# Peptides against a protein of PDB entry 3B8E, part 55

Target 1, 230 residues: chain A of PDB entry 3B8E
Amino acid sequence: PFLIFIIANIPLPLGTVTILCIDLGTDMVPAISLAYEQAESDIMKRQPRNPKTDKLVNEQLISMAYGQIGMIQALGGFFTYFVILAENGFLPIHLLGLRVNWDDRWINDVEDSYGQQWTYEQRKIVEFTCHTPFFVTIVVVQWADLVICKTRRNSVFQQGMKNKILIFGLFEETALAAFLSYCPGMGVALRMYPLKPTWWFCAFPYSLLIFVYDEVRKLIIRRRPGGWVE

## One batch from the design tools (peptide; aimed at target 1 Q117 W118)

Design b1_p26_4_s3 (made by RFdiffusion4, then SolubleMPNN; from b1_p26_4, 15 letters changed)
Fold by OpenDDE base, seed 1:
Structure b1_p26_4_s3 (fold): chain B 230 residues (1-230), chain A 26 residues (1-26)
Amino acid sequence: as target 1 above (230 residues)
Amino acid sequence: EEEKRKEEEYKKLEEELKRLKELYEK
């Protein structure tokens, strides 16, 4: 995600603190949940024919799946960012290369896509207004990721929400997102301005996309046991 | 010291931004 900001030279959609909150707050509990996850009974029943190759293949497949999910998660965050900026008059195309002028305190006449001039303070308000929704989007998409990670082969509907650590992680992430979004002083402390409740819904299409992607993946795995998608 | 000054300036700017946002929401 950070590489896209550097390459595109767009205004920073996430503050360093927000990134830290994502990494420490939202990714840690999922990682722990995954570490304590009971292997699916179906995975345990398959004796690895070749323990070295099968382990390596599984690790590669998991890494690829997580990489893809992480990309979808990032896309969800960026989508939310672009929607918020577009609602404030900055179209995505106009944001390309704007970062240098955006971050310059002495430039108070940065024009939006409609010719409206934005002061430095106004720009920073909009920037910080993006931080919270981006974070919330990451959390909401992370819900799907967490639920997906719980199952390699079985549908979420079949395995259910039996992992207490996973459930705790979902609640913790949600509580953290709500706290950071609505607690007074977070705008000053973390550059996270209060979020309109409607912005929580911006992430849902991406969460749904992840769920659909995973269910399709799992269906393929179920239909083709031993294929490249396992 | 320069980093601390920048951090304090950022905090002041964030407070001003918060005040400005509160003014705009009204």
Scores: peptide ipSAE 0.017, ipTM 0.444, DockQ to the pose 0.048
OpenDDE base, seeds 2, 3, 4, 5: peptide ipSAE 0.000, 0.014, 0.000, 0.014; ipTM 0.217, 0.384, 0.188, 0.366

Design b1_p26_4_s4 (made by RFdiffusion4, then SolubleMPNN; from b1_p26_4, 15 letters changed)
Fold by OpenDDE base, seed 1:
Structure b1_p26_4_s4 (fold): chain B 230 residues (1-230), chain A 26 residues (1-26)
Amino acid sequence: as target 1 above (230 residues)
Amino acid sequence: EKEEKKKEEFKKLEEELELLLKKYQE
């Protein structure tokens, strides 16, 4: 997210506080869930033929998978950001390079894509309105990630939702997202305005995309053991 | 009714933000 923000020079889609909430609140439970699952899977793994090479390959593959999932999460967040800004009159093309004028307190006549002038306060309200949906999008996409991570080789449909820790993690993330989105004063304290219920649905296509991506990946791995997609 | 309450809460937060932004501009 931050790299795209620097490269595109767009208004900040995610505040520092929101990033901290993701890192401390949202990423911790997945990491714990994955650590438990890795421990459980390592207990069930037959002795690796070569512990050093197989561990390194598996760590690289896991790292690549997480990197790809993280990119899809970022794309989902940016999609919701662009949809919200477009709904408020700022088309994605117009946002490119707008950051300098957007963040300038002395410019109160920033024009949107339709020629409407936006005050600094109005722009900051719209910016902060994007923080909550961006966060919620990450959480919803992480639901897919958590469910996917549970199955290294098997389809999610084959292993089912038997891990109580994973289910608890999903509830905790959802509860945190709901708390940050709807608790009074969070707009002032965290710059997270209340989310319209409709914006939760903006994340679902990306969650589905992650599911499809992982199922396709697992299908390729099953059909071509030792291929580049592993 | 829940949507209306959320809209009202959002409007209050917008007003609070505007007040905060004004305080930081002074």
Scores: peptide ipSAE 0.017, ipTM 0.381, DockQ to the pose 0.083
OpenDDE base, seeds 2, 3, 4, 5: peptide ipSAE 0.009, 0.006, 0.000, 0.016; ipTM 0.331, 0.363, 0.139, 0.384

Design b1_p26_5 (made by RFdiffusion4)
Pose (drawn by RFdiffusion4):
Structure b1_p26_5 (pose): chain A 230 residues (1-230), chain P 26 residues (1-26)
Amino acid sequence: as target 1 above (230 residues)
Amino acid sequence: LEEEKEEEEEEFEEEEEEEEEEEEEE
């Protein structure tokens, strides 16, 4: 968000006070939950994991979580950002502008008068909104993530999907997300009431591609064991 | 969208009226 927020002055899609509410507020229990996820093979069958080569965090990981999924998620919430403006004052070709606040009203876009009314408001489309829908969209993509990372080489199919803990926290996350999105009050120091019918399902189209994606690779990693690029 | 805008305009006008009343009272 902030990166694009610079390349093209298209208003702060994700908020700072909003970031400190996902890794430190949303994906919390799920990260924990992953720990309770059981085995994946005869483990006591493998040589001790060398310490100099086989690390914990590496390209294999970063590439597949920063340069792969981290991106597909990115579009999803970024896509919702537009819909959150679109069904209000879409600028899919417009937008791209510094939105000052000492002016009050004097400007707008796409047949409008947004000012002191829609200036305290001109932002109520990202503050109480956009950030929120983007926020929820991130959570929404985090579902399939917290299931494609549930396993490291087996289709969630011929593999246990019985992580009682994860499941009951995947909801304890998705729910909090709503309570943090409709919390009557603290919504001030936070975001606002989205349109439940759709101001949620925006990223939903994406969460899928995620689950659909890595699911193939795992099955790709298999059919071809020694594996290639995968 | 239009309805939401109309509601917002009404709320804004009510807030301006309240502020004017408070200033008059002061």

Design b1_p26_5_s1 (made by RFdiffusion4, then SolubleMPNN; from b1_p26_5, 14 letters changed)
Fold by OpenDDE base, seed 3:
Structure b1_p26_5_s1 (fold): chain B 230 residues (1-230), chain A 26 residues (1-26)
Amino acid sequence: as target 1 above (230 residues)
Amino acid sequence: LKKREEELKKKFEEEEEKKKEEELKR
């Protein structure tokens, strides 16, 4: 998300603190899950034939899977962001390079795609209106990741501990999302306005897309064990 | 939710107006 924001010079889609909370939350749960998977694998596997190559392959596969999921999460968040801005008169093409004028407090006449002038305050209200839906979109997409992880045919023992850690991580992220969205004063402190109930539904198509993508991937892996998709 | 959104928007507008008034007084 942050890289696209820098490259495109668009208005800030998420607060820096919220981005850090997502990055720390989304990186920590996989890292803990990986640490437990390695510990369980080391307990269950008698002498690994080649511990360096098998660990490197598993870490690469997991890193690629999480990298792909993270990209789809970012795309879902950006879609929600562009929809909100388009509903407020800012088409995606018009947002390219607009950040400099958007963040300038002295420019109170920034035109939207329809020629309507926006004050600095009005622009910042619209920007902060995007932060909460973007964050919630990521959290709802992460729920799909939990369902995906539950449906992996790992050993019942490995699923038990990983599932508890993933459930705990998603509960923490959901509790954080609810706290940031609905707690009094968080709108001023974190510049996140309350989420309209309609925006919860904007994330569901992306959660479904990720679910379908992973089921298709699992079907390919089941039909072609040892294929390039593994 | 709408009432809270409107209250937060009003508070933000009031805070930004105060900052503008403080910047104009400097």
Scores: peptide ipSAE 0.018, ipTM 0.385, DockQ to the pose 0.140
OpenDDE base, seeds 1, 2, 4, 5: peptide ipSAE 0.000, 0.011, 0.009, 0.007; ipTM 0.175, 0.264, 0.284, 0.277; seed 4 fails the geometry check

Design b1_p26_5_s2 (made by RFdiffusion4, then SolubleMPNN; from b1_p26_5, 11 letters changed)
Fold by OpenDDE base, seed 3:
Structure b1_p26_5_s2 (fold): chain B 230 residues (1-230), chain A 26 residues (1-26)
Amino acid sequence: as target 1 above (230 residues)
Amino acid sequence: LKEKKEELEKKFKEEEEERKRREELE
């Protein structure tokens, strides 16, 4: 998300604090899950056939899977961002390069795609209105990841501990999203304005897309064990 | 678009007034 913000010079789609919360939340759950998987592997006393190559391959496969999921999450967030801005008169093409004028406090006549003038304050309201839905979209997309992880044919023990940690992580992220979205004063403290309940539903198509994508991937892996899609 | 802009302006004014009320209470 932050890379696209820098490259495209668009208004900030997500606050720095919320980005940090996502990065910490999304990185901690995998890291903890990997730490437990290593601990369980060590407990099971099964010598890996090739400890260096098999660990590296598993870490790379996990990293690639999480990288792909993270990319789809970012795309979902950006879609929500562009929809909100378009609904407020800013078409995606008009946002390209607009950051300089958008963030300038002295320019109070920034035109939208329809020729309406926006004050600095009005622009910042619209920007902050995007932060909460973007964050919530990512959280809702992560629910699909939970379902995906439950459907993996890992050992019952590995699934049990990973599922508890993953469920706890998603619960924490959902509770955080609810707190940031609905707690009084969060608009002032974190510049996250209250989310209309309808925006929770805008993320569901993306969650479904991820679910379908993973089921298709699993189907391909089942039909072609050892194929490039692993 | 105009109605949404007015709704956003109204919400901002309400939040600014709530901020001022909090600043006056502290």
Scores: peptide ipSAE 0.027, ipTM 0.607, DockQ to the pose 0.215
OpenDDE base, seeds 1, 2, 4, 5: peptide ipSAE 0.023, 0.016, 0.013, 0.052; ipTM 0.485, 0.392, 0.352, 0.653; seed 5 fails the geometry check

Design b1_p26_5_s3 (made by RFdiffusion4, then SolubleMPNN; from b1_p26_5, 14 letters changed)
Fold by OpenDDE base, seed 1:
Structure b1_p26_5_s3 (fold): chain B 230 residues (1-230), chain A 26 residues (1-26)
Amino acid sequence: as target 1 above (230 residues)
Amino acid sequence: REELEKKLKEEFEKKKEEEKRKKEEE
């Protein structure tokens, strides 16, 4: 998210506090859940032919898969960001290069895509309105990610939700998202405005995409053991 | 929203006063 913000010079889609909440609250539990991942039945059945090379290949493939999932998560967040800004009069094309004027406190006449002038305060309200939905989008997308991360090759339907740590992580992320989105004073304290309940549903398509992507990936791995998709 | 808008206005006014004071001190 932050890299795209720098490259595109768009208004900040995700605040530093929100990023910190993601890093500490949402990314740590998945990592712990993965550390306690029960050995997949397929991993136990396949002795690595060359433990050193096959481990390195598997680590690379896993890192690529997680990198791809992370990109889809970011895309989901950015989609939510662009939708909210578009609903407030800022089309995606108009946001390109707008950051400098957007962040300038002395410019109170920044025009939207429809020629409406926005004060600094109004712009920051809209920006902070994006932070919460972006965060919630990431959390909702991470539900799918957490569920899929529980398995490397097996379908989620085959392994089921036996990992209590994973279930706890999903609950914690959801509770954190709800707290940050609806607790009074969070808008002022964390620059996260209250989220309309409807915005939770905007992330579900991306969660579904990640889920489908991973199920397809796993299906390919099952059909082509030792392929580049492992 | 109103509380944040108020806070941002207060911060803006404060910065405007600080910048005015700096210009008066130069």
Scores: peptide ipSAE 0.023, ipTM 0.488, DockQ to the pose 0.082
OpenDDE base, seeds 2, 3, 4, 5: peptide ipSAE 0.021, 0.020, 0.022, 0.022; ipTM 0.508, 0.430, 0.481, 0.486

Design b1_p26_5_s4 (made by RFdiffusion4, then SolubleMPNN; from b1_p26_5, 15 letters changed)
Fold by OpenDDE base, seed 1:
Structure b1_p26_5_s4 (fold): chain B 230 residues (1-230), chain A 26 residues (1-26)
Amino acid sequence: as target 1 above (230 residues)
Amino acid sequence: LKKKLEELKKEFEEKLEELKKKLEEL
C-alpha cells in the first residue's frame, strides 16, 4: 500500500492509525491461531532429508506464498479505495500526482474528474472515508488467507476447519473491524468514518479469487508432484 | 451494552494514545 502511495503520488489510502490497527489488532490473533493449526499429516511425518537445506527451501516457499497473498490483499484494498474515490468524482487516472495539491491546506479548489471543486476539509473527509473500507477489505481478504494457509497441499474442503482458535481469530478480527467502523467517535479518534454495509461486499470477489487461486495451485501440486509450482 | 462499548472505546483510546506516544519516541 505505502509503496504505491509513494510511486503514484495518490491521496493516502490508509492512515497510520489504520495501519497500526491492522498490524496489532487484526494480524496478531490470526497469526497465533495459525501457530496452533495442526500441520498437514504429510508435512509432519516426512522427516527432512537434510534438516538445514529442506528447512531453508520450505521457509522460502512459505515466504513467497505469503508475499503473493499480501500483494493480492493490497490489490483488493486499492480496488476498494479507487471505487470509493470514483463514486465521489475522482477517477483513478485523475488521482495520479494529485497528492501534492490534495494535502495542501491552502488549495480549496481541487477539481475532481467532473470539474467539481473540493475544499481541503471535504477532501480530507473523503480520504478518511476510504480508510475504514480499506481496513474492512483487508479483514475480509484475511479471512480467505487464514482459511487457505491452514493447508499446504490439501483442499480446505478435505482438511476442514478443525481449529477452534482459528475460528475465534476470524470472529475477533471481524468484531474489531465492526467496532472501528461503527463505534461513535472513531472518525475523530482514528480518522475512520462509518462504513456503509455495502462496502463489506466489495472485498468478497478478492477473497474468492484468492481462494480459487490457492485451490488451483494446490490442485496443480497434487497432480504434478515436484513440478515448477512447488 | 452501550456502557460496555464506551468502556471498551475508552480502553482502546488509551492504548492508542500509548502507542502514539511510543511511536513519537521512535
Scores: peptide ipSAE 0.000, ipTM 0.210, DockQ to the pose 0.025
OpenDDE base, seeds 2, 3, 4, 5: peptide ipSAE 0.000, 0.000, 0.000, 0.000; ipTM 0.238, 0.221, 0.193, 0.222; seed 3 fails the geometry check

Design b1_p26_6 (made by RFdiffusion4)
Pose (drawn by RFdiffusion4):
Structure b1_p26_6 (pose): chain A 230 residues (1-230), chain P 26 residues (1-26)
Amino acid sequence: as target 1 above (230 residues)
Amino acid sequence: EEEEEEEEEEEELKERREEHFEELLE
């Protein structure tokens, strides 16, 4: 968000005070939950994991979580950013502009008068909104992530999907997300009431492609064991 | 009164937005 927020002055899609509410507020229990996820093979069958080569965090990881999924998620919440403006004053070709606040009203876009009314408001589309829908969209994509990372080489199919803990926290996350999105009050120091019918399902189209994606690779990693690029 | 005038202005803007959508789709 902030990166694009610079390349093309298209208003702060994700908020800072909003970031400190996902890794430190949303994905919390899920990250914990992952730990309770059980085995994946006869482990006591493998040589001790060398320490110099086989690491914990590496390209194999970063590339598949920063340069792969981390992107597909990115579009999803970024896509919802537009819909959150679109059904209000969409600028899929417009937008791209510094939105000052000492001016008050004096400007707008796409047949409008947004000002002191829609200036305290002109932002109520990202503050109380956009950030929120983007926020929720991130959670929404985090579902399939917290299931495609549930396993490391087996289809969630012929593999246990019985992580009682994760499941009851995947909801204890998705729910908090709503309570943090409709919390009557603290919504001030935070975001605002989204349109439940759709101001949620925006990223939903995406969470899928995620689950659908890596699910193939795992099954790709298999059918071809020694594996290639995968 | 001021609140009602503001609501009327919001409705007019929503109508104009819908018209702009329809023109854009056409």

Design b1_p26_6_s1 (made by RFdiffusion4, then SolubleMPNN; from b1_p26_6, 15 letters changed)
Fold by OpenDDE base, seed 4:
Structure b1_p26_6_s1 (fold): chain B 230 residues (1-230), chain A 26 residues (1-26)
Amino acid sequence: as target 1 above (230 residues)
Amino acid sequence: EEKEELEKKKKELEEKKKKLLEELKK
């Protein structure tokens, strides 16, 4: 998010404190829960043909898959950000290079895509309105990521949801997202304004995309045992 | 006069903020 913020010179989509809440509050418990996931039955049954090369290749492929999932998460967050700004009169193309004027307290006549002038305070309200749904979008996309991470080869439907700690992590992330979104004072403390309940659903297409991506990946691995995708 | 205009603008912005927050709660 910050790299795109710097490169595109767009208004900040997510605050630094909110990023820390994602890293420490949402990602930590799930990561720990995955360490306690029961080893996938097919991973344990497959003796590596070459323990050194097959381990390295497998670690690289897993890292690439998670890197791609992380890119889908970021795209989901930015999609939500651009939709909200567009609903408030700022089209994505108009946001490019706008940050300098957007963050200037002395400029009170920043025009939107429709020629409406926005004061500094109005712009900051819209910016902080974007922080919450960006965060919530990341959390909702992480639900899909966490569910797929429990298996390397087997379908989620075949392995089932056996790790109660992982399930607890999903509820914890959701509870944290709800707390940050709706608790009084979060708009001042974390620059996260309350969110319409409908925005919880805006990330679902991206969650579905992650599920489809992972199931297709796993299907390829199952059909081509020992292929470069394992 | 500038203080009164700033207070008026502040009040208008607070009302707009309240309306926006109410719309976000729906």
Scores: peptide ipSAE 0.012, ipTM 0.308, DockQ to the pose 0.076
OpenDDE base, seeds 1, 2, 3, 5: peptide ipSAE 0.007, 0.000, 0.000, 0.000; ipTM 0.325, 0.197, 0.188, 0.183

Design b1_p26_6_s2 (made by RFdiffusion4, then SolubleMPNN; from b1_p26_6, 15 letters changed)
Fold by OpenDDE base, seed 4:
Structure b1_p26_6_s2 (fold): chain B 230 residues (1-230), chain A 26 residues (1-26)
Amino acid sequence: as target 1 above (230 residues)
Amino acid sequence: EEEEKLKKEKEELEKKLKEKLEKLKL
């Protein structure tokens, strides 16, 4: 997110503190869940596989899968950001390069894509309005990621949601998202304004895409054991 | 007259902002 913000010179889609809350709050539980699953997998790996090569392959697979999922997460967040800005009159193409004028307090006549002038305060309200749904989108997409992590080889439908750690992770992320979205003072403290419940559903297509992607990946792995996708 | 126009525009902008904020609030 922050790199795209710098490169595209667009208004900030997510506050730095909120990014830290994502990194510390949402990424830790998946990482712990993965560590436990690796430990369980290593206990179950009574198969005479070469431990060094299998560990390296598994680490590469996990890293690649997480990298790809992370890109889909970012795309989901940016989609939500662009939708909100477009609903407020700022089309994605108009946001390119707008940051300099957007962040300038002395410029009170920044035009949107429809020629409406926006004061600095109005722009900042719209910017801060984007922070919460961007964050929520990331969390909702991470739900899919957490569910995917549980099922390395088997379909989600085959293993079921019996892992207590996964359920706890989903609950923690949801609780954090709800807290940051609806706790009084978060608009001032984190620049996250309250979000309409409808925006929680904007991420669902991306979560579905992640599920489909992972199921397809797993299907390919199952059909072509030892393929380049492994 | 210009000050009153600016004041009315400001009030209308504040009203629109409040309506947008209320629409964004639950």
Scores: peptide ipSAE 0.018, ipTM 0.431, DockQ to the pose 0.086
OpenDDE base, seeds 1, 2, 3, 5: peptide ipSAE 0.014, 0.000, 0.015, 0.000; ipTM 0.326, 0.172, 0.362, 0.171

Design b1_p26_6_s3 (made by RFdiffusion4, then SolubleMPNN; from b1_p26_6, 12 letters changed)
Fold by OpenDDE base, seed 1:
Parts: C-alpha cells; sequence; structure tokens
Structure b1_p26_6_s3 (fold): chain B 230 residues (1-230), chain A 26 residues (1-26)
C-alpha cells in the first residue's frame, strides 16, 4: 500500500493510526492462531525428513504465499479506495499526482474529474472516508487468508472449520472492524468515518479471488509435486 | 492583487501537476 502511494502520488488511502490498528489488532490474532495450528500440525505428522532443507523450502514457500496474499489484500484495499473516490467524483486517473494539491490546506478549489471544486476540508473527509473501508477490506480478505492458511495441502472443504481459535480470531477481527467502523467518536479519534454497509461487499470479490487462487495453487501442487509453484 | 497572485500560484501548481501526471503516464 505505501509503495503504491509513493509511486502514484495519490491521496493517502490508509492513515497511520489505521495501519497501527491493523498491525496490532488484526494481524496479531491471526498470527497467533496460525502459530497454534502450525504447532499442532508439526507435532502430529511429519517424521523428520532432512530438517534443514525441508525447513528452508517450506519457509520460502510460506513467505512467497504470504507475500502473494498480501499483494491481493493490498489490491483489494486499493480497489475499495478507488471505488469510493470514483463515487465522490475522483476517477483513478485523476488521482495520479493529485496528492500535492490534495494535502495543501491553501488550495480549496481542487477539481474532481467532473469539474466540481473541493475544499480542503471536503477532501480530507473523503480521504478519511476511505480509511474505514480499506481497513474492513483487509479484514474481510484476511478471513479468506485465515481459512486458506489452515489447509497447507488439503482443500478447505476437506478439513472444515475445526479450529476454534481460528473461528475466534475471525470473530475478534470482525468485532474490531465493526467497533472501529461504527463506534461514535472514531472519526475524530482515529480518522475513521462510519462505513456504509454496501462497502463491505467491495471486499468479497477479492476474498473469493484469494480462495480461488489458493485452491488453484493447491490443485497445481497436487498435480505437479515439485513444480515451480511449490 | 493578493487574489490574483494566489490564482496565478494555483495555476502554476495546476500546470506542474499536469506535467507530473504526463510524466507518470509516459
Amino acid sequence: as target 1 above (230 residues)
Amino acid sequence: EEEEKLEKEREERKKKLEEEKKKLLE
């Protein structure tokens, strides 16, 4: 997210406080749940084949998988950001390079894609309106990630939702997202304005994309053990 | 005169932004 923000010079899609809430609130519980599930899975099944080479390959594969999932999460967040700004008259092409004028307090006549002038305050309201949906998009995409990460090789449909800790993590993230989105005063405290219920649906295509991607990946790994996709 | 100066400065910033947009699209 931050790299695209620097490269495209667009208005800030996610505030620093919101990033901290993601890192501390939404990433910690999933990481703990995954750590417990890894510990449980590693204890039960694998006789130590060559522990050094298999560990390195697994760590690289896990790192690549998490990197890819993180990219899809970022794309989902940016999609939501662009949709919200487009609804407010700022098309994606118009946002390119707009940051300098967007953040300038003395420019109160920034034109949108339709020639409407926006005051600094109005622009900041729209910017902060993007923070909550971006956050919620990440949380919804993380649901898919958590469900996917539960199954290293098997389809989610084969293992089912047996991990109570994972389910608890999903509820906690959702509760946190709802709290940050709808609690009075969060707009002032965290610069997170209330989320329209319709914006929750912007994340679902990306959640589905992650599911499809992982199922396809797992299918390829099953069909070609030792291939490049591993 | 101050409004005209502010308007000129806004136009110059708008031109710079359009040039930066062109550079980003090339």
Scores: peptide ipSAE 0.014, ipTM 0.360, DockQ to the pose 0.048
OpenDDE base, seeds 2, 3, 4, 5: peptide ipSAE 0.012, 0.000, 0.000, 0.012; ipTM 0.338, 0.235, 0.276, 0.305

Design b1_p26_6_s4 (made by RFdiffusion4, then SolubleMPNN; from b1_p26_6, 11 letters changed)
Fold by OpenDDE base, seed 4:
Structure b1_p26_6_s4 (fold): chain B 230 residues (1-230), chain A 26 residues (1-26)
Amino acid sequence: as target 1 above (230 residues)
Amino acid sequence: EEEEERKKKEEELKEKLEKLREKLLK
């Protein structure tokens, strides 16, 4: 997300502190959950036909799948960001290259896509309002990631939600998102202004997309064992 | 006249700011 901000020269969609909260707070519990699930799954897995090659191939395919999921997460966050800015008069195309004027506190007449002028204060309120839903979108999409990570080959419908660590991770992420979104002072401290609860639902299509992607992937693995998608 | 236009623009911007706060925070 930060790379796209630099390349596109758009207003910052997510603050540095918020990124740190994702990396250190949100991703830690999922990583621990995945480590436990892998250990449990490896105990339950049938012995690989070739322990060295099958393990390496499986690790590469898992890493690739998580990389693709991470890209979908980023797209979800950016979608939410662009929707909010568009609802406030800034269309995505108009945001390209706007950062220089956007971040200049001495320019108080930045025009939106409809010719409305925005002061620096008004622009920063919109920007900081976008930080919250971007973060929330990432968290909501990560719910799907956590759910799909529970199984390598089986459908989530077959395995169910039995992992207590996974459930705890989902709760922790949600609690962190709620705290950062609605706790007084977060607008000043973290540049995350409160957002209407309805914006939590804007991430659901992307969570569903990740879920469908993983179920299709798992279905392919089940139909073609030892294929390139395993 | 310029001062009146400036005051009018300031009030319009203030109203826009308030509407934005209402839209985003309520």
Scores: peptide ipSAE 0.030, ipTM 0.531, DockQ to the pose 0.088
OpenDDE base, seeds 1, 2, 3, 5: peptide ipSAE 0.043, 0.000, 0.023, 0.021; ipTM 0.535, 0.214, 0.485, 0.490; seeds 1, 3 fail the geometry check

Design b1_p26_7 (made by RFdiffusion4; failed a check: a repeat of another design)
Pose (drawn by RFdiffusion4):
Structure b1_p26_7 (pose): chain A 230 residues (1-230), chain P 26 residues (1-26)
Amino acid sequence: as target 1 above (230 residues)
Amino acid sequence: EEEEEEEEEEEEEEEEEEEEEEEEEE
């Protein structure tokens, strides 16, 4: 968000005070939950994991979580950013502008008068909104992530999907997300009431592609064991 | 939505009142 927020002055899609509410507020229990996830093979069958080569975090990881999924997620929430403005004052070709606040009303876009009324408001579309829908969209994509990372080489199919903990936290996350999105009050120091019917399902189209994606690779990694680029 | 429509109507009324004041001054 902040990166694009510079390349094209298209208003702060994700908020800072909003970031400190996902890794330190939303994905919390799920990260924990992953730990409870059980085995994946006859482990005591493999040579001790060498320490110099086989690391913990590496390209294999970063490339598949920063340069792959981290992106598909990015669009999803970024896409929802537009819909959150679109069904209010959509600038899919417009937008791209510094939105000052000492002016008050004097400007707008796409047949409007947004000002002191829609200036304290002109932002209520990202503050109480957009950030929120983007926020929720991130959680919404985090679902399939917290299931495509549940396994490292087996389809969630012929593999246990019985992580009682994860499941009951995948909700304890998605729910908190709503309570943090409709919390009558703290919503001040935070975001606001989204349109439940859709101001949620926006990223939903995406969470899928995620689950659908890596699911193939795993099955790709298999059918071709020695594997290639995968 | 309904609050927005009411605010728009109030803005239109305020603009009409300003135009009338300007005409009276002229």

